# Designs tried in a protein design run: peptides against a protein of PDB entry 8HF1. Part 73

Target 1, 320 residues: chain A of PDB entry 8HF1
Amino acid sequence: NVMLYATKPTEVMVSFPHQEQVLTVTRLISAEIEKFYVSLDLMNIGVQPIRRSKSLQCLRDPSKKSFVKQLFNDFLYQMKEYGIYAASIAIISLIVEFDIKRRQAETLSVKLMHRTALTLCEKIRHLLVQKLQDMTYDDDDDNVNTEEVIMNFSTPKVQRFLMSLKVSFADKDPKDICCLVFVERRYTCKCIYGLLLNYIQSTPELRNVLTPQFMVGRNNISPDFESVLERKWQKSAIQQFRDGNANLMICSSVLEEGIDVQACNHVFILDPVKTFNMYVQSKGRARTTEAKFVLFTADKEREKTIQQIYQYRKAHNDIA

## One batch from the design tools (peptide; made by RFdiffusion4, then SolubleMPNN)

Design b2_p15_1_s1 (from b2_p15_1 with E6K L7I)
Fold by OpenDDE base, seed 2:
Structure b2_p15_1_s1 (fold): chain B 320 residues (1-320), chain A 15 residues (1-15)
Amino acid sequence: as target 1 above (320 residues)
Amino acid sequence: SEEEEKIFEPIPEPP
C-alpha cells in the first residue's frame, strides 16, 4: 500500500500549436532515405547466421537491413516530432552507430551496406547543418548552437518544452531540482539530451542550474560489446542522478523495466501518454509536496488528452 | 510567476 501516501502532484498541461513544418530540406531528406531503401532492398548481403542468444529470442541481428531501416525511420520520426535542430543531433548518433557496425562487419557485403548508410548520413548531416547556418551570418559551426537557432529550428512542442524548463528552473538552486523528462522512443533520449546540453549552454539562466543526463531502456539485444558500453553509461547516468551531479534525467519506458529513480519534484511527459501504466508510473515519480506533473499536448488533441487523463484518474482511483 | 501561469494550464477537473 505504498501508493496511498504519495502526495498527489499538481497536474498541469502545456499546449502547443500543431505545425507540420513542411520544409523543403525535410522533404529532400525523406526522399533521399526512400531512394536509399530501394537501393538497400537490392543489396545482396548474404544469409547472415541468426545469432541466437542463449535465450530463444531471435536477436535482431544489428547487421540486418531491417535494423538499418529502423534507425532511419527513428531519425525521420525525430525530425518530424522535434524539428531540424534535433535531427542534426540525431543524425550524429546514426553516423556513430553505422561507423561502429562498419568496423565490426564480418563480411564485405555488410561492410558495404553500412558504408552506404554512413555516406547517406553524412549527406543528411550536411543538408541539416547548412539549413541551420541560413540563420547565422558567420560560417562558424559553433554559431548554430545559439538559443535562437535551437528555438527557431525546433517544433512548437520542443519550443514550449524549452520555455517550460526556463520558466520552471531559471536562477534556481541546482540541489532543489529533481526533474524527469519522459519520451516515447529510446533514440529520442539521446537526441533531446544533446539538444538540452546545447540549449542550457546557450541560456545563461540555466548553465549552472540544470545538468542533464539520459537513460536508455535495456535493449533485449544480446550483450554484444555495444550493449556493455550502453549498460555502463546507464549505470553512470543513474549514479550521477542519485548523487545530485545530474538533476534532469531524460528517460523512455525505462521505468517499466524497474529502474528505481529517486522521488522527483518535476515530471515532464514530452510525448503523448499512451498507456495507463505509463501514466501511473511516471506520475508516481512526482512524490514531493510541491511536485508538478506536466503533460504536453497539441492544441488539436487537447480535448482528447483531457478525456484520456480523466479516464486514467478514474481507473487509478478505482484501484487505490 | 505570471509566465508560469501563461505556459502551464491546470488540467480541468471533470465537471
Scores: peptide ipSAE 0.408, ipTM 0.848, DockQ to the pose 0.842
Fold by OpenDDE base, seed 5:
Structure b2_p15_1_s1 (fold): chain B 320 residues (1-320), chain A 15 residues (1-15)
Amino acid sequence: as target 1 above (320 residues)
Amino acid sequence: SEEEEKIFEPIPEPP
């Protein structure tokens, strides 16, 4: 029972300035998504046959419009919270998902809907990649995956996170590292994973030190089958982390994943701790003697975050 | 660097 072990990791905070990157490109992308929502609401997808799958009480929205909007809303959140560079990775996940849904479409109207969504994603990808290239002075180096580009097109939160990883792990033995990175949303796991792969590859001090993996929470709200591929990938990623072949794991919620992860020496909470259960479960993974529990907060929310942590500490001590 | 060490602030103990 994770609650019973009063692990006292060193709790530290990383503050970052709240900068709204009000780039023209982010406004253009948001406006294109809003126009698409108006068009999507006007689309007559017809009466989809209610597949009464006896077991899943979740009435699949027969229109599938809600799922399309959810993916774009999650993308907009990632672009805002993590920046343009992270958004350029996140959009690829939407492209893959909408291409799968387009191929699996039972009706021409649903196929057209997913095709229109896919076309918008390709336009968004192009706008993002062009903006990343605008800072590469060398026309010949198509490599938008440099440390400089990653840092300049990331939010202050992500910048401070990457700096915190560099400070914590530069030139260390990879065997001495067991790191968890908690994020709020399951789709953020893939986005931050892709960002970290590129950052580690661009950062000499980390290339042979950090081997990232990610877990995706099993609560696929997506009524469509967790692909046999996703389940195989999850099992492989967890096994690699257990075997020490990966030393950094990005995950959403330990409770949602239903997976027992080993004791770690570093736990990073990249997004705000919204629940006592998240605090206890994530902190309860920092079980080594020198374990660090790192919280990220905007400067404006620093005091509120501190007060919330005090309440969680008190509540944890009252149960222990 | 001293600037890198300043990234991590201790969360104060509650008064």
Scores: peptide ipSAE 0.408, ipTM 0.846, DockQ to the pose 0.750
Fold by OpenDDE base, seed 3:
Structure b2_p15_1_s1 (fold): chain B 320 residues (1-320), chain A 15 residues (1-15)
Amino acid sequence: as target 1 above (320 residues)
Amino acid sequence: SEEEEKIFEPIPEPP
């Protein structure tokens, strides 16, 4: 019965130009990854032991090669969707993961595979950082984290997202802010978190206003693959957001049933809403009297997005 | 600012 009086959030849309600016550096990086895939397919790493889990959902443990390809494909997606600046942060996460996998390698062949992947990541990192430095007169690594560099090397979607945050939160009291940002992919949470930390630090109007955190959804595939560190981080991040020590939370999944998150005044959907469940659950977090639910869309997809929202509104009213 | 009001478009009601 308490659900009946939830004030409906104001639903708004932010449009961005669909510019596929294919930079020379992004083409070079993509070509280097494709060459690496050819080499990876030729590597003999032996037969991986099939973990017989007793449940008939033998999700074949993705071959160690398939996992390497997945990480690089997720990186290529982030570079395309969020831009070169976001890619420079995303590549660090790959470096960390491949170094861990290299150290944990049970065989010399698997160790060599992860070492080759790591060498490629370091080359990609160098190419990205060099491109960010092309706008700076000084070779200082700290000079690539300016508001100008972040904006110029971000996609139009990310530019409009950062502008929407500045407009919404400039010079506000941190206590009056409770913001959720939803993204599609798990690795995007860490990438956008790192981008926001640098953007907030470079933007005086936001520096003492926004304190971001990120939460990665539980791996639906196997809780056993979640590191103890990731589980500790998730619990700490949620607690900081509940205590008001963080006022902006980046999420890749709708907070699972039973994560009581306080009523939010802003909900940003950075990536396209793909499911009715995502729409209802994310919108259901915007519960304050003046709550805003913000959708991002490319100009070319504006009409399709509006029609999809009408279908979701209708389906929600038919269940209510 | 007049630019701020232009960033957020209301999602129209269905006809």
Scores: peptide ipSAE 0.408, ipTM 0.846, DockQ to the pose 0.787
Fold by OpenDDE base, seed 4:
Structure b2_p15_1_s1 (fold): chain B 320 residues (1-320), chain A 15 residues (1-15)
Amino acid sequence: as target 1 above (320 residues)
Amino acid sequence: SEEEEKIFEPIPEPP
């Protein structure tokens, strides 16, 4: 039983203050999205052609209003959980997604719906970028991608995550690093990847140390909607991590698909561990002798998190 | 490092 000889990783916790960043800009963005939902509900998109997808899975028709709302709800979640800086990266992913859907639209009504969503995304992008610039004292430096701006406009969770990376990996040999970062949502993988690229580039002690990649789990949307490019990119990202050309992989919990990822020396769980399976699978990747398994918790949820980990440890010992 | 120890709290064993 290969699991019996795995050295138990050192389990550590990083606590962060729960700050509801009640910024005026986040309230404005939320209000604009809610206003858009009212307008979206009034749009007549007509009867969509039933694409007979052979798979019994209720394929979320990407042309449906519910899917547009899901993307904006995922954006609002990222803005709340990771901060304004992360939201400025996340909104670009929505712009790209809605532009693809606008081009693929079979009806004028669906095309107009995606165009209206794009117009809102550009307004949100402008509000976010303006807010990032308002704290740069130099009117001439349009560079919102500094360590200071990233830290100031990130949530306490993300701040502590970035500090944890800096402390763990500053001036280390890239070959000695095999790091996994687990996030709950697939869209967060790309958002945190973009944030990390900018942070690493702005942090001299990490610039030549960390090479991040991300892996999006297979979309529960049929393989027909997963672009050939996305599938090629996922395979390439995994291969780069296997070859040691990337040493930090951001992934969602969808590691259920038997991706034999190498034994890692660091596993960061950025979002709450919601299931026993996620705990066992993620911890089971920290297999080196000095492996660290790092959990992030709000101070208010610290005791609840500790009790949950005790329950998972007990359940794991009862199965082993 | 001393800085790692300040950021990373060990998860206590159950009492």
Scores: peptide ipSAE 0.404, ipTM 0.848, DockQ to the pose 0.868

Design b2_p15_1_s2 (from b2_p15_1 with E3K E5K L7I)
Fold by OpenDDE base, seed 2:
Structure b2_p15_1_s2 (fold): chain B 320 residues (1-320), chain A 15 residues (1-15)
Amino acid sequence: as target 1 above (320 residues)
Amino acid sequence: SEKEKEIFEPIPEPP
């Protein structure tokens, strides 16, 4: 019965225009990835031994072609959903990941596969950075991290999200802020984290106000060396958020994994609420007096989103 | 704030 005494957060919605800005650069990048998939399918990497962890779950071998395609598909999703600026950060995560896998490769064929993927990521990075520089008069890489560049090369969803943060938290005391940001995908946590670091650093009203962290769900991928580093990072990020050294936490479906975070005064749902469980769990984190639960919706999906929230409210009241 | 009202729409109560 602990659910009954939770102060009901104020539920608010942020609408954004659905602009599928199909830029020439995004089409070029998508076409380069598609060409790479054709080449990847023709690569003979040999039969990789299925590393079965002690649990009978067929670990997706991180050396497999399917994992390479998953990373690029997640990148394409981030570029579409969050924009070119977010994509420029997301591609760095792919570069790091493929460089690690290239170094860890036990076979020359797997090493070559990751090298080819890395070469494509560097080409994509160059195309993205060059497009960000089109708004800067100076060739200095540091000039692409301005509030203006971030806003102009972000999707309307991300623009409204950043505006929502600025309006909510400008000139506030950092100790009075406990904010959660929910995103659908694991890789989006790192991307939005990097975007927020740069945005906060470029926005004077937020520099000493918001300290972001991110938390990614536990990959059921075996405790290989990468999973130990990720687990250490997660523990550190959670601890910083508990200690108040971070006051904004970006997370995915981490709540479903039983990670207990403190009661928050703001909960932002950046991506669509797909399940009743996600609605209840995320809303249940907004437990302070005057807590806000903020939903983001495209204008086209506004009515559908409202109807879905009514269904979730009804279902929640029928269980309470 | 007026700026908060421009960004945040209250989710209407069901009729």
Scores: peptide ipSAE 0.457, ipTM 0.903, DockQ to the pose 0.841
Fold by OpenDDE base, seed 4:
Structure b2_p15_1_s2 (fold): chain B 320 residues (1-320), chain A 15 residues (1-15)
Amino acid sequence: as target 1 above (320 residues)
Amino acid sequence: SEKEKEIFEPIPEPP
């Protein structure tokens, strides 16, 4: 029974202060998105052609207003949960996605809707970049990608995550590292990946140590909307992690799809563990003798998090 | 490391 010899990973917690940093820029961005929603609700996009997708899953038509709102709501979540710096990376993903949809638009009304969304994304990008620059004392250094800027414009959760990586991996051999980072949302994978690339590049102790990759779970949108490029990229990222060419993988909970990822020595759960299955599956990847399973919690939710972990441990022991 | 101990709190066993 191979499960009996799995050394139980060391379960550790990282606490962070709950700061609702309500910056003026985040209020302005939220107000601009709400104003856009009012305008979006007034847009007549006409009857969309029913693409008979054969799959019974209510395919979220990517041309629907609800899908546009979902992308901006996911952006607002990332800005709140990870901070302004992460939001500056996240907004680029929205720009790319809306530009693709604008080009693929079958009607003028849908094309105009995506164009209006793009105009808003560029305004948001400008507001974010301007705010990142306002704290760089050197008017001439447009480089918002320093360790200091990343730390100052990240939430306490992200700050503690970056500190945890630096302390865990500074000056280590890249071959001795097999790290998973779990996030709740698929879009967060790209955002945290971009943040980590910039942080690692700005941190000498990590620059030649950590090589990050990300894996986006399959879109619940039919394989028809998942670009052939995205599927190729996912396969390549997994293969690079298997081959040891990447030693840190950012993934969402969609590891349910039987991706045989190697036994890892570090598993970071950046977002709250919402389900028992997520706890068991993510913890079950930390299989090396000295494996660490790291949970992040706000100080105000520390006791609730501990009690939830006790319930999951009990439930796991009752099944084992 | 001492720095690891400052950041990583062990999750206590249930009483």
Scores: peptide ipSAE 0.455, ipTM 0.903, DockQ to the pose 0.865
Fold by OpenDDE base, seed 3:
Structure b2_p15_1_s2 (fold): chain B 320 residues (1-320), chain A 15 residues (1-15)
Amino acid sequence: as target 1 above (320 residues)
Amino acid sequence: SEKEKEIFEPIPEPP
């Protein structure tokens, strides 16, 4: 019965221009990944043992090749959706993952496959960093993390997101801020977290105002594949957000039923709302007086987005 | 703020 008096958040939209600026560097990177897929398909890594999980859903352990392709496809998505600057952070996560998989490889053929993937990631990292440095006179790696470089090498969606944070939170008391940022993909949480750390550090009005954290949703596939480190990180990040040591949380899933997160005053949906459940659960976190629920949309999809929100509002009122 | 109104548009009520 206590749910009845939740003040409805103010629903607002941020529009951004749909510019598919295909840079020469993004075309080159995509072509190098496609060449690598041809080579990967020709690699003989042997038959992988089928892990029988006790649950009758034989989720075929994705072949070690399928996992490699998934990581590069997720990287290509992040480069397209968030831009070159975000891609320069995302590629580091691939480097770390492929180095771990290379060290854990049980066979020479699997070790070689992960080594080849790692070599490609280092080439991609070099191409991205070189492109970020084209705007800097000094070859210093620290000079690529300026507000100007971050903004210029981000997509219009990310630019409008960063502007929305600056306008909403500049020179505010950190204690008065409780912000959630929802993204679609697991790997996007880490990428946007790294981007926000650099942006906040380069923006004086935000440097002592916003303290970001990220939380990756539980792998619905198997809790056994979650590293002990990832589970410890999730618990620590949630606790820091509850204690007010962090005031901005990036999430890839709606916080599962039973994660009690405090009432938030801002909820940003950076990626399109794909399901009614995502809409209700994310909006249901904006519970303070004057809470804002912020949606991002491309200008070309504005009408479609508005119609989808009307359908979700109607469906929510029919259940209430 | 005026700057906030330039970035955030209200989602209209359904007709």
Scores: peptide ipSAE 0.457, ipTM 0.904, DockQ to the pose 0.873
Fold by OpenDDE base, seed 5:
Structure b2_p15_1_s2 (fold): chain B 320 residues (1-320), chain A 15 residues (1-15)
Amino acid sequence: as target 1 above (320 residues)
Amino acid sequence: SEKEKEIFEPIPEPP
């Protein structure tokens, strides 16, 4: 029971300036998505057959307009919270998802809806990649995956996170590292994973030090629609982290995943801690003697974050 | 390290 072990990791905070990246490209992308929502609302997709799933869990019909909007809203959130570079990775996940759904579409109207969404994603990808290339002075090096491009097109939160990883793990033995990175959203796990792969490959001090993996929370995928591939991938990623073949795991929620991960020496909370359960469960993974529990906060929210942590510490001590 | 101290601030104990 994670609650019973009063693990006292060293709790530290990383503050970052709240900088709204008001780039013209982000405004253009947002306006194109809003225009697409108006078009989507006008689309007649017909009466969807009520899939009488025997499970009382409202199978979110994956063909619904609401699901398409959810994916684009999640993309817009990632672009805002993590920056343009992260958004260039996040959009690929939408392209893959809409291509799968376009192929699986039972009706021509649903197929057309997913095709239109896919066309918008390709336009967004092009706008993002062009903007990443604008800083590469060398016309010949199509490599938008440099440390400089990653840092310049990331939000201050992501910049401070990458700096925190570099300072914490530069030139260390990979066997001495057991790191968890918690994010709020399941789609952020894939986005930050892709960003970290590129950052580690561009950072000599980390290339042979950090081997990232990610976990995807099960909560929103009907077990029937969890591809056999996603289930195999999750099992493989967890096994690699247990075997020490991966030393950094990105996850959304330990409670949502229902998976026991080993005791870690570093726990990074990249997004705000919204619940006491998240605080206790994530902190309860930092179980080594020198374990660090790292919180990220905007400067404007620093005091509110500190007060929330005091309330969680008090509540934890009252249960222990 | 000094570099760690520049990035990581200790969360103060509640008064």
Scores: peptide ipSAE 0.453, ipTM 0.902, DockQ to the pose 0.869

